# Peptides against a protein of PDB entry 4QMF, part 41

Target 1, 175 residues: chain A of PDB entry 4QMF
Amino acid sequence: ESSFMTLFPKYRESYLKTIWNDVTRALDKHNIACVLDLVEGSMTVKTTRKTYDPAIILKARDLIKLLARSVPFPQAVKILQDDMACDVIKIGNFVTNKERFVKRRQRLVGPNGNTLKALELLTKCYILVQGNTVSAMGPFKGLKEVRRVVEDCMKNIHPIYHIKELMIKRELAKR

## One batch from the design tools (peptide; made by RFdiffusion4, then SolubleMPNN)

Design b2_p13_8_s3 (from b2_p13_8, 6 letters changed)
Fold by OpenDDE base, seed 5:
Structure b2_p13_8_s3 (fold): chain B 175 residues (1-175), chain A 13 residues (1-13)
Amino acid sequence: as target 1 above (175 residues)
Amino acid sequence: LDKELDELSKKIL
């Protein structure tokens, strides 16, 4: 039998307590057990004797990873679907200067969130920029594109360049 | 979807 654990930051504790019954119910459908440890600040998922699909434990692992990084439950639980993949991109280590970090992170979001929304539409992904990570959910090909744009942004390549490129590629694919 | 993308493009490009 397999188990996976993920630590979560203290500021997530209140929210996780609120939604944990929903997490339990979602995982029970697959006979996956789960535990929220408030002392350690961890979430654990485990297979049971009744677990039918051995691959679902890996999706359960991804679920708790997403929840730890501030993805809301109604979105995170979609990871249990076969066609959904996810990625958690660490962005906090690309630059040492905090002001430069904040500026580049803000470029991913853009005015009124329009840059991020455009990227979501073009890649068919959900994207959450929070703290020192970017969480994404969607098709594998879209996730690769998201990671490229996010990492390049932290390397001082403006997202608008990639968005324009993706738009051109989309138009060419329609012809 | 295409219409929404076009509108967003005008705002950010």
Scores: peptide ipSAE 0.117, ipTM 0.826, DockQ to the pose 0.111
Fold by OpenDDE base, seed 2:
Structure b2_p13_8_s3 (fold): chain B 175 residues (1-175), chain A 13 residues (1-13)
Amino acid sequence: as target 1 above (175 residues)
Amino acid sequence: LDKELDELSKKIL
C-alpha cells in the first residue's frame, strides 16, 4: 500500500472543504482513497486493495500537490489524464529582498496578464503564479520551457527574451 | 492561435 500526504496553507482550507467531495469522486474512479485533515491541514491519497494501476497513485499525489498550491479543481483534476504532467516551481528562494521578489514575479504575469498568457500559448501549458510558487500543467516539453523561463525570470532574465525566442521557434517549425 | 500571439506580442514587445 502506497500513501502520499501534502500540507496546505490555512487560506486554502475553505476552498478545499467545498470541493473535497469532487476530489473523492474523481479518485474513486481509480480506487484511490483520500483524506482531508482539517486539524493538521493536510491531504492524503492512498492505494487500496482494489487499485489496479499502481502508477495512478503518483498522479493522485500530484493532484493534491496542485490543489495545495491554489490550482482550481477543474484544472488540477486533469493531472489524472495520462497525457498530462505538472510542475510546481518554488520561486521564493531566488531573491531575499521582498520588493525585488515581487517585481520579478510580476514580470512573469506582465501587463494585464499578457506575458503569462503568451507563455501559456507558446508552451501549451496552464500556468498559475501564486505566492512563492508557479504551478504548471501540460506536456513535458512545455513544462521544461516553463521552468526555464520562470527560474530565469527570478534570476533577472526578463521573460520577453524567452517569449521572443519561442515565437521564432514556432514560426520556423510551421515552415 | 497565431493571431492571438501576434496581438499579445504587440502588447508585450
Scores: peptide ipSAE 0.118, ipTM 0.827, DockQ to the pose 0.117
Fold by OpenDDE base, seed 3:
Structure b2_p13_8_s3 (fold): chain B 175 residues (1-175), chain A 13 residues (1-13)
Amino acid sequence: as target 1 above (175 residues)
Amino acid sequence: LDKELDELSKKIL
């Protein structure tokens, strides 16, 4: 039997309590057990004797990881689908200066969220910029592109450069 | 999708 747990920050507790029945129902379809521990502040997923797909536990692990990083349940639960992958990109360690960090993180979002929306469309990924992490969900190719753009942004390469590149690549792929 | 990207490109680029 396989088991995975993740800790979540206190500010997520109320939300997780609200949606936990939905989490349970989604995982029950795959015969994965789950536990929400409010005292420890943890989520646990476990295989059962009825679990027939050994790979689904890894997706369940990813589900609780995404939920811990503020991804809403209706989006996070899509990780249980085939061909859906995720990545949690730590961005807090690229810059020591807080103001510089905030400015570079804001570049990922852009005015009115347009930069982020463009990146989501080009990579076919869902992207959530929150705190010291960027959570992404989508195809592996798209996730690789997202990680490149996010990390380069924190290294002071403006996302617009990559967006232009991705647009050109998209046009070339249509031929 | 293409139309949406075009519109966003005009706003961002």
Scores: peptide ipSAE 0.113, ipTM 0.824, DockQ to the pose 0.112
Fold by OpenDDE base, seed 4:
Structure b2_p13_8_s3 (fold): chain B 175 residues (1-175), chain A 13 residues (1-13)
Amino acid sequence: as target 1 above (175 residues)
Amino acid sequence: LDKELDELSKKIL
């Protein structure tokens, strides 16, 4: 039997407590057990003797990982679908200066969230910029593009450059 | 430069 655990920050506790019954229900469909430990601040998923698909535990692992990084349950639960992949991109270690970090992180979002929305549309991914991570969900190809844009942004390459590139590539693919 | 890029983002959407 396989088990995975993810720690979550304290500020997520109230939300996770609120949605945990929904998490349990979603995982029960796959005979995956789960535990929310409010003392430790952890989520655990486990296979059971009734788990039919051995691969689903990896998706369950991803589910709790996404939840820990502030992805809302209605979005995060989509990871249990076969065609959905995810990535949690750590962005907190690219820049030591806090102000510079905040500035570059904000570039990912852009005015009124338009930059992020453009990136989501172009990559066909869900993208959440929160804290020291960017969480993304979608097709593998899109996720690779998201990671590139996100990491480059933290390296001071403005996302608009990549967005323009993606737009051009999109137009070329239509020909 | 950042301002210009932000404006460009608005235009391409």
Scores: peptide ipSAE 0.085, ipTM 0.768, DockQ to the pose 0.518

Design b2_p13_8_s4 (from b2_p13_8, 5 letters changed)
Fold by OpenDDE base, seed 4:
Structure b2_p13_8_s4 (fold): chain B 175 residues (1-175), chain A 13 residues (1-13)
Amino acid sequence: as target 1 above (175 residues)
Amino acid sequence: MDEELEKLSLEIL
């Protein structure tokens, strides 16, 4: 039997407690057991003797990973679908200066969130910028593009440049 | 999606 655990920050505790019954219900459909440990600040998922699909435990692992990174449950639970992949991109280590970090992170979002929305549309991904990570969900190709844009942004390559590139590629693909 | 993307693109670029 397989088991995976993910730690979550204290500020997520209240939310996770609120939605945990929904998590349990979603995983029960796949005969995956789960535990929320409020003392340790962890989520655990486990296969059971009744688990039919052995691969679903990996998706359950991804589910708790996404939840730990502030992805809302209604979005995160979509990871259990076969056609959905995810990525959690660590952005906190690209820049040592806090102000520079915040500035570059804000560039991913852009005015009124329009930069992020454009990136989501172009990549067909859900993208959440939170803290020191960017969480993304979608097709593998889209996720690869998201990671490139996100990491390059933290390396001081403005997302607008990549958005323009993606737009051009999109137009070329229509021909 | 295309119309929304175009609108957003005009605002960003």
Scores: peptide ipSAE 0.069, ipTM 0.785, DockQ to the pose 0.113
Fold by OpenDDE base, seed 2:
Structure b2_p13_8_s4 (fold): chain B 175 residues (1-175), chain A 13 residues (1-13)
Amino acid sequence: as target 1 above (175 residues)
Amino acid sequence: MDEELEKLSLEIL
């Protein structure tokens, strides 16, 4: 029997309570049990005697990880699909200066969120910038590119550089 | 998607 647990921040509690029945229903289809512990502030997923696919527990682990990082349930639940992967990129430790951190994080989003939207389109990923993490969902190749752009941005390489590169690559692939 | 990306690129670049 396999089990995984993740902690979630207090500000996420209200939302998780409202959607937990939906989480339970989604995981029941795979015979994965789940528990929301409001005292500890944790989510747990575990296999049961009826779990027929042992690999699905890893996707369930990823589901609760995404939910803990503010990904909404309708998006996060897509991780249970075979063709969907995810990544949670920690960005809070690249820069110690808070003002510099906020400035670099804002560059990922850009004016009106257009930088982030462009990156999502080019990588075919969903991307959420929240707090000290960037959560991404999509194809493995796209996720690798998202991580590169996000980490480079925190290292003071502007996302526009990578976006331009990805646009050129896309145009070349159409021909 | 291509048209949307082009519009976004004009605003970013």
Scores: peptide ipSAE 0.053, ipTM 0.771, DockQ to the pose 0.115
Fold by OpenDDE base, seed 5:
Structure b2_p13_8_s4 (fold): chain B 175 residues (1-175), chain A 13 residues (1-13)
Amino acid sequence: as target 1 above (175 residues)
Amino acid sequence: MDEELEKLSLEIL
């Protein structure tokens, strides 16, 4: 039998307590057990004797990883679907200067969130920029594109360049 | 989706 654990920051505790019954119910459908430890600040998922699909435990692992990084439950639970993958991109270590970090992170979001929304549409992914990580969910090909844009942004390549490139590629694919 | 993307592109580009 397999188990996976993920730590979560203190500021997530209240929210996780609120939705944990929903997490339990979603995982029960697959006979995956789960535990929320408020003392340690951890989430654990485990296979049981009744677990039928051995691969679902890996998706359960991804679920708690996403929840730890502030992805809301109604979105995070979609990871249990076969066609959904995820990525958690660490962005906090690309630059040492905090002001430069904040500026580059803001470029990913853009005015009124329009840059991020355009990227989501072009890649068919959900994307959440929060703290020192970017969480993404969607098809594997889209996730690769998201990671490229996010990392390049932190390396001072403006997202607008990639968005324009993706738009051109999309238009060419329609012909 | 295509119409929305077009509108967003006009605002960003």
Scores: peptide ipSAE 0.048, ipTM 0.766, DockQ to the pose 0.111
Fold by OpenDDE base, seed 1:
Structure b2_p13_8_s4 (fold): chain B 175 residues (1-175), chain A 13 residues (1-13)
Amino acid sequence: as target 1 above (175 residues)
Amino acid sequence: MDEELEKLSLEIL
Protein backbone atom coordinates (compact mmCIF):
# COMPACT_ATOMS: atom_id res chain seq x y z
CA GLU B 1 0.00 0.00 0.00
CA SER B 2 1.74 3.11 -1.33
CA SER B 3 0.71 6.68 -2.09
CA PHE B 4 2.38 9.83 -3.37
CA MET B 5 1.17 13.43 -3.38
CA THR B 6 2.42 16.44 -5.34
CA LEU B 7 1.40 20.06 -4.98
CA PHE B 8 0.82 22.13 -8.11
CA PRO B 9 0.81 25.89 -8.67
CA LYS B 10 -2.52 27.68 -9.03
CA TYR B 11 -1.95 28.53 -12.69
CA ARG B 12 -2.06 24.78 -13.53
CA GLU B 13 -5.49 24.20 -11.97
CA SER B 14 -7.65 24.84 -15.03
CA TYR B 15 -5.50 22.62 -17.24
CA LEU B 16 -5.35 19.78 -14.70
CA LYS B 17 -9.14 19.88 -14.32
CA THR B 18 -9.46 19.56 -18.09
CA ILE B 19 -7.21 16.50 -18.45
CA TRP B 20 -7.90 14.71 -15.15
CA ASN B 21 -10.35 12.22 -16.67
CA ASP B 22 -7.59 11.23 -19.10
CA VAL B 23 -5.14 10.85 -16.19
CA THR B 24 -7.66 8.65 -14.36
CA ARG B 25 -8.21 6.49 -17.45
CA ALA B 26 -4.47 6.05 -18.03
CA LEU B 27 -3.83 5.06 -14.41
CA ASP B 28 -6.90 2.78 -14.24
CA LYS B 29 -5.21 0.55 -16.82
CA HIS B 30 -2.59 -0.12 -14.14
CA ASN B 31 -5.07 -0.25 -11.24
CA ILE B 32 -3.65 2.95 -9.74
CA ALA B 33 -6.13 5.28 -8.06
CA CYS B 34 -5.75 9.04 -8.32
CA VAL B 35 -7.27 12.15 -6.75
CA LEU B 36 -7.20 15.79 -7.79
CA ASP B 37 -7.72 18.08 -4.79
CA LEU B 38 -8.52 21.58 -5.99
CA VAL B 39 -8.80 23.01 -2.47
CA GLU B 40 -5.32 21.92 -1.41
CA GLY B 41 -3.94 22.17 -4.94
CA SER B 42 -2.61 18.61 -4.95
CA MET B 43 -2.56 15.43 -7.01
CA THR B 44 -2.40 12.03 -5.32
CA VAL B 45 -1.73 8.55 -6.72
CA LYS B 46 -2.31 5.33 -4.76
CA THR B 47 -1.91 1.62 -5.20
CA THR B 48 -5.04 -0.50 -4.92
CA ARG B 49 -5.71 -4.13 -4.04
CA LYS B 50 -5.69 -4.81 -7.77
CA THR B 51 -2.32 -3.19 -8.48
CA TYR B 52 -0.28 -6.04 -9.97
CA ASP B 53 3.00 -4.19 -10.65
CA PRO B 54 4.38 -2.51 -7.52
CA ALA B 55 6.82 -0.44 -9.61
CA ILE B 56 4.07 1.32 -11.56
CA ILE B 57 3.25 3.51 -8.54
CA LEU B 58 6.67 5.14 -8.93
CA LYS B 59 5.86 5.94 -12.54
CA ALA B 60 2.51 7.34 -11.42
CA ARG B 61 4.40 9.51 -8.92
CA ASP B 62 6.57 10.78 -11.75
CA LEU B 63 3.49 11.43 -13.89
CA ILE B 64 1.92 13.81 -11.38
CA LYS B 65 5.32 15.43 -10.75
CA LEU B 66 5.67 16.17 -14.47
CA LEU B 67 2.09 17.46 -14.73
CA ALA B 68 2.70 19.79 -11.79
CA ARG B 69 5.69 21.24 -13.68
CA SER B 70 3.68 22.11 -16.80
CA VAL B 71 4.47 19.06 -18.94
CA PRO B 72 1.46 18.44 -21.21
CA PHE B 73 -0.49 15.24 -20.55
CA PRO B 74 0.18 13.60 -23.96
CA GLN B 75 3.91 13.83 -23.23
CA ALA B 76 3.81 13.22 -19.46
CA VAL B 77 1.73 10.02 -19.80
CA LYS B 78 4.62 8.45 -21.74
CA ILE B 79 6.36 8.07 -18.36
CA LEU B 80 4.12 5.03 -17.78
CA GLN B 81 5.90 3.25 -20.64
CA ASP B 82 8.85 0.98 -20.03
CA ASP B 83 12.34 2.43 -20.50
CA MET B 84 11.09 6.01 -20.08
CA ALA B 85 12.62 7.99 -17.22
CA CYS B 86 12.29 11.63 -16.17
CA ASP B 87 14.06 14.39 -14.29
CA VAL B 88 12.89 17.71 -12.87
CA ILE B 89 15.89 20.02 -12.59
CA LYS B 90 15.60 23.02 -10.27
CA ILE B 91 17.34 25.99 -11.88
CA GLY B 92 16.07 28.88 -9.76
CA ASN B 93 18.79 28.81 -7.09
CA PHE B 94 21.95 29.04 -9.25
CA VAL B 95 21.75 32.81 -9.70
CA THR B 96 20.62 35.48 -7.26
CA ASN B 97 20.16 38.15 -9.91
CA LYS B 98 16.79 37.80 -11.66
CA GLU B 99 18.01 39.32 -14.91
CA ARG B 100 20.99 36.94 -15.07
CA PHE B 101 18.64 34.04 -14.34
CA VAL B 102 16.34 34.99 -17.21
CA LYS B 103 19.26 35.45 -19.61
CA ARG B 104 20.84 32.10 -18.72
CA ARG B 105 17.48 30.31 -18.93
CA GLN B 106 16.91 31.85 -22.36
CA ARG B 107 20.29 30.46 -23.52
CA LEU B 108 18.89 26.95 -23.00
CA VAL B 109 16.14 27.72 -25.48
CA GLY B 110 18.19 29.80 -27.92
CA PRO B 111 17.12 31.48 -31.16
CA ASN B 112 13.80 30.05 -32.36
CA GLY B 113 14.21 27.24 -29.80
CA ASN B 114 17.00 25.73 -31.91
CA THR B 115 19.41 25.25 -28.99
CA LEU B 116 16.81 23.29 -27.06
CA LYS B 117 15.81 21.27 -30.13
CA ALA B 118 19.44 20.38 -30.82
CA LEU B 119 19.87 19.28 -27.20
CA GLU B 120 16.70 17.18 -27.41
CA LEU B 121 17.92 15.43 -30.56
CA LEU B 122 21.42 14.80 -29.21
CA THR B 123 20.18 13.39 -25.90
CA LYS B 124 17.04 11.71 -27.29
CA CYS B 125 15.05 13.51 -24.59
CA TYR B 126 11.98 15.67 -24.39
CA ILE B 127 12.90 18.91 -22.60
CA LEU B 128 10.61 21.61 -21.23
CA VAL B 129 12.04 24.83 -19.81
CA GLN B 130 9.39 26.37 -17.57
CA GLY B 131 9.65 28.77 -14.65
CA ASN B 132 12.26 27.67 -12.13
CA THR B 133 12.53 24.10 -13.45
CA VAL B 134 13.55 22.12 -16.49
CA SER B 135 11.59 18.91 -17.00
CA ALA B 136 13.13 16.16 -19.11
CA MET B 137 11.96 12.73 -20.26
CA GLY B 138 13.98 10.05 -22.01
CA PRO B 139 16.69 7.43 -21.54
CA PHE B 140 18.71 7.63 -18.33
CA LYS B 141 21.98 8.41 -20.15
CA GLY B 142 20.32 11.23 -22.06
CA LEU B 143 18.81 12.64 -18.86
CA LYS B 144 22.25 12.72 -17.25
CA GLU B 145 23.55 14.74 -20.20
CA VAL B 146 20.57 17.11 -20.06
CA ARG B 147 21.11 17.77 -16.36
CA ARG B 148 24.80 18.54 -16.98
CA VAL B 149 24.04 20.99 -19.78
CA VAL B 150 21.20 22.67 -17.87
CA GLU B 151 23.13 23.10 -14.63
CA ASP B 152 26.28 24.25 -16.45
CA CYS B 153 24.21 26.80 -18.36
CA MET B 154 22.98 28.23 -15.07
CA LYS B 155 26.66 28.30 -14.00
CA ASN B 156 27.44 30.44 -17.07
CA ILE B 157 28.75 27.68 -19.36
CA HIS B 158 27.00 28.26 -22.66
CA PRO B 159 24.99 25.26 -23.99
CA ILE B 160 26.69 25.58 -27.40
CA TYR B 161 29.87 24.22 -25.86
CA HIS B 162 28.12 21.04 -24.79
CA ILE B 163 26.19 20.78 -28.05
CA LYS B 164 29.48 20.84 -29.98
CA GLU B 165 30.85 18.17 -27.67
CA LEU B 166 27.76 15.98 -28.07
CA MET B 167 27.90 16.36 -31.85
CA ILE B 168 31.53 15.22 -31.89
CA LYS B 169 30.65 12.26 -29.69
CA ARG B 170 27.80 11.37 -32.04
CA GLU B 171 30.13 11.47 -35.04
CA LEU B 172 32.60 9.20 -33.25
CA ALA B 173 29.83 6.74 -32.34
CA LYS B 174 29.04 6.28 -36.05
CA ARG B 175 32.51 4.74 -36.51
CA MET A 1 17.48 12.94 -37.81
CA ASP A 2 21.09 13.55 -38.79
CA GLU A 3 20.10 16.04 -41.45
CA GLU A 4 17.80 17.83 -39.04
CA LEU A 5 20.53 17.97 -36.40
CA GLU A 6 23.02 19.28 -38.95
CA LYS A 7 20.60 21.99 -40.02
CA LEU A 8 19.94 23.01 -36.42
CA SER A 9 23.65 23.05 -35.63
CA LEU A 10 24.33 25.36 -38.56
CA GLU A 11 21.65 27.74 -37.32
CA ILE A 12 22.95 27.96 -33.74
CA LEU A 13 26.74 27.80 -34.36
Scores: peptide ipSAE 0.061, ipTM 0.774, DockQ to the pose 0.112

## One batch from the design tools (peptide; made by RFdiffusion4, then SolubleMPNN)

Design b2_p14_1_s1 (from b2_p14_1, 5 letters changed)
Fold by OpenDDE base, seed 1:
Structure b2_p14_1_s1 (fold): chain B 175 residues (1-175), chain A 14 residues (1-14)
Amino acid sequence: as target 1 above (175 residues)
Amino acid sequence: SLVEEAIELLEKEL
């Protein structure tokens, strides 16, 4: 039977403990088993003999991946929906200078979070910038756009360029 | 509208 495991950082332990019963309940509806290992600092999901949909284990894998990267449970659990996909974009390796990294990462968020909010609206995605990763949830088309904007931002292309393009495309689609 | 407002704010701060 299929099984997937992900490690989580120590600072997520208390939160994961708090919501793990909710995780278990959500996965039980699909007959997916799950384990929280506080010693190793890992989450595991696995199919059971009662698992009907073989594809749901992949969504369960994504669920624990999102939770490990600080996505809150009420948002992360939406990954179990058929129309919902996700992406975890690693941003920590694009620049060597820490200060430059922080500056470029901040551009994704923007003043008062407006850049991020604009990007979320235009792509119809949820986006969380945390640490060395950006987690996104939404339609595949939107996720592709998010990854492009995020990676280009880390390559010193300001997000506003892509946001303007997305706005133009949206306006044209409404006509 | 919200998106447009956000872009306008961003352009002013760039």
Scores: peptide ipSAE 0.033, ipTM 0.684, DockQ to the pose 0.690
Fold by OpenDDE base, seed 2:
Structure b2_p14_1_s1 (fold): chain B 175 residues (1-175), chain A 14 residues (1-14)
Amino acid sequence: as target 1 above (175 residues)
Amino acid sequence: SLVEEAIELLEKEL
């Protein structure tokens, strides 16, 4: 039997408590057991004797990882689909200066969230910028592109440059 | 802005 645990920050506790019945129901379909520990501040998923697909536990692991990083349940639960992958990109260690970090993180979002929306459309990914992480969900190809743009942004390469590049590539692929 | 224009174009294609 396989088991995975993730810790979540205290500010997520109320939300996780609210949606945990939905998490349980979603995982029960795959005979994956789950536990929410409010004292420790952890989520656990584990296989049971009735678990048929051994690979689904890895998706369950990803589910709780996404939930811990503020992805809402209706989006996070899509990770259980075969064609859906995810990535949690740690961005907090690229820049030591806090003001510089905030500035670069804001560039990913852009005015009115437009930069992020453009990136989501071009990569066919869901993207959430929260705290010291960027969570993304989508096809593997798109996820690779997202990680590149996100990390480069934290390295002071403006996302607009990559967006233009992705737009050009998309136009070329249509012809 | 360039980003807004890009989004508008992309939304029309989707």
Scores: peptide ipSAE 0.035, ipTM 0.674, DockQ to the pose 0.116
Fold by OpenDDE base, seed 3:
Structure b2_p14_1_s1 (fold): chain B 175 residues (1-175), chain A 14 residues (1-14)
Amino acid sequence: as target 1 above (175 residues)
Amino acid sequence: SLVEEAIELLEKEL
């Protein structure tokens, strides 16, 4: 039997407690067991003897990873769908200057979140920018594009450049 | 499209 564990920050504890019954119910449909350890600050998922598809444990692993990174449950639980993948992109190591980091991270979001919204639409992904990570959920192709844009943004390439490129590619694909 | 509208807004802000 397989198991995976992830740690979560203390500030997520209250939220995770409130939604854990929903997590349990969602995983029970796949006969995956789960444990919330408030002392250690961890979430664990495990296969059981009744688990039909052993590969679902990998999706359960991703579920708890997303929850640990502040993705809300109604969105995170979609990872259990066959057509849904995810990525957690670390952005905190691209720049040492805090102010520069904040500015570049803000460029991903843009005024009123418009930059992020455009990127989500073009890639067909959900994207959450928070702290030192960007969490994304969607098709593999879209996720690859998101990672490129996010990392390049932290390398001082403005997201609008990629957004324009993605738009052009999209139009060409329709022909 | 919503995407085009978003791009236009971004271009105005840059």
Scores: peptide ipSAE 0.033, ipTM 0.682, DockQ to the pose 0.556
Fold by OpenDDE base, seed 5:
Structure b2_p14_1_s1 (fold): chain B 175 residues (1-175), chain A 14 residues (1-14)
Amino acid sequence: as target 1 above (175 residues)
Amino acid sequence: SLVEEAIELLEKEL
């Protein structure tokens, strides 16, 4: 039997309590057990003797990881699908200056969220910028592109540069 | 803006 645990921030507790029955129901379909520990502030998933597919526990691990990083349940639960992958990109340690960090993080979102929307369309990924992490879900190729754009943004390469590059690559692929 | 123009182009292709 396999087990995985993740901690979650205190501000996430109220939401997680609200959706935990839905988490339990989704994982029950795969005979994966789960526990929400409000004292420790943790989520745990584990296989049971009735778990048929041993690989599903890794997707359950990813589910609780995404939930801990503020991804809404209706989106996070899609990780249980075979064709869906995810990434949690830590962005908090690229710069020491708080103002610089906030400015660069805001560039990922852009005016009215347009920069983020463009990146989602080009990579075919879901992307959430929250706190010190960026969470992404989608095809592996798209996730690799998202990580590159996010990390480069924190290194002071504006996302618009990558948007132009991705658009050109997309046009070339149509030929 | 450039980003808005890019989004418009992408939305037309979808």
Scores: peptide ipSAE 0.033, ipTM 0.666, DockQ to the pose 0.083

Design b2_p14_1_s2 (from b2_p14_1, 4 letters changed)
Fold by OpenDDE base, seed 5:
Structure b2_p14_1_s2 (fold): chain B 175 residues (1-175), chain A 14 residues (1-14)
Amino acid sequence: as target 1 above (175 residues)
Amino acid sequence: SLVEEAIEELEKEL
């Protein structure tokens, strides 16, 4: 039997309580057990004697990881699909200055969220910028591109330059 | 805006 646990911040408690029955139902289809511990502030997933596919526990681990980082359930539950991967990128330690951190994080979103939307379209990923992390879901190739753009942004390389490069690469791939 | 133009182009292809 395999088990994984993830801690979640206090501000997520209310939301997680409201959707936990849906989490349980989704995991029950795969005979994966789950526990929400409100005292510790943790989520746990574990295989059972009835678990048919041992690999699904790793996707269940990713599910609770995404939920802990503010990804909404209807999006996070897609991780249980075979063609979906995810990444949680820690961005909080790239810059010590709070104002600089906030400014660079805002560049990922851009005016009216257009920068983020362009990145999502070009990489075919879902991307959520929240707190000290960026959560992404999609194909492995797209996730690799997202991580590069996000980390470079925190290193003071504006996302617009990566958008230009991705557009050029896309055009070349059509030839 | 370059980003806006990029979005418009990408949305036309979807």
Scores: peptide ipSAE 0.244, ipTM 0.840, DockQ to the pose 0.113
Fold by OpenDDE base, seed 3:
Structure b2_p14_1_s2 (fold): chain B 175 residues (1-175), chain A 14 residues (1-14)
Amino acid sequence: as target 1 above (175 residues)
Amino acid sequence: SLVEEAIEELEKEL
């Protein structure tokens, strides 16, 4: 039997407590067991003797990873779908200057969230910019694009450059 | 800004 554990920050505790029954029900459909440890601040998922598809445990692992990074349950639970993948991109280590970090992170979101919305639409991904990470969910191709844009943004390449590129590629694909 | 304007135009195409 396989198991995976993820730690979560204290500020997520209240929310996780609230939705944990929903997590349990979602995983029960796949005969995956789960445990919320409030003392340690951890979530655990594990296969059982009744688990039909052993590969689903990897998706359960991703589920708790996403939940730990502030992705809301209604979105995170979609990771259990076969066609859905995810990525958690660490952005906090690209820049040491806090002000520069904040400015570059804000560029991912843009005015009124328009930049982020454009990226989501072009990549067909869900994208959450929070703290020192960017969480994304969607097709593998889209996730690869998101990671490129996010990392380049932290390297001072403005997202608009990639948005333009993605739009061109989109148009070419329609031909 | 020019960037913002570009984004707005791009959004119209999305």
Scores: peptide ipSAE 0.189, ipTM 0.811, DockQ to the pose 0.145
Fold by OpenDDE base, seed 4:
Structure b2_p14_1_s2 (fold): chain B 175 residues (1-175), chain A 14 residues (1-14)
Amino acid sequence: as target 1 above (175 residues)
Amino acid sequence: SLVEEAIEELEKEL
């Protein structure tokens, strides 16, 4: 049997408790067992003797990873779909200055979330900026684009330039 | 800001 565990921050505990029955039900469909450990602050997923598709455990791993990074369950559970991929991008190590970090992270979101919305639309990804990570879900190609934009933003390349580039590429692809 | 205006314009194209 295969097993994966992820830790979650304390502030996420209350939410995880509220949705854990839904997590269990979703994973039960695939005969994947799961455990929420509130003492340790961990989530675990395990294959069982009844698990039919051994690859589903990797998606279950991704599910708990996404949940730990504040992705809401209704979105995170979509990772169990065959056509859905995800990425958790660590952004906390690009800048040592906290103020600069916050400023650059905010650029990803932009005014009224418009920058993030534009990026989501262009990449066809779901994107959540939270804490020291950016979580993304969507097609593989889109995820690659998201990672590039996110990391470059933390390197002081404003997302607007990537958005412009993506717009141009989109127009060219229509020809 | 200029950036905001640019984003808004881009959003219109989406």
Scores: peptide ipSAE 0.196, ipTM 0.812, DockQ to the pose 0.146
Fold by OpenDDE base, seed 1:
Structure b2_p14_1_s2 (fold): chain B 175 residues (1-175), chain A 14 residues (1-14)
Amino acid sequence: as target 1 above (175 residues)
Amino acid sequence: SLVEEAIEELEKEL
């Protein structure tokens, strides 16, 4: 039997409490047990004797990871689908200067969130920029592209460059 | 903007 635990920040506690019954219900369908520990500030998922698919525990692990990083439950629960993968990209270590960090992180979002929206559409991913991480959900190919764009952005390569590249690739694929 | 144009094109196809 396998188990995984993820810590969550204090500010996430209230939300997690409100949706935990939904988490339990979703995981029960796969005979995965789960525990919310409010004292420690942790979520745990574990296989049971009735767990049929051994791989589903890895998806459950990813579910609690996403929830810990502020992904809403209705989106995060989609990770349990076979065709859905995720990535949590740490962006806080690329820049030491806080103002520079904030500026580069904001470039990922762009005016009115349009840069992020374009990236989501081009990669067919859900993308959430929050704090020191970027959470993404989607196909593996799309996730690879998202990570490249995100990390390059923190390295001072503007996302618009990648958007142009992705647009060209998309156009070529239609021909 | 380029980004806005890209979004418009993409949304038409989705």
Scores: peptide ipSAE 0.261, ipTM 0.847, DockQ to the pose 0.112; fails the geometry check

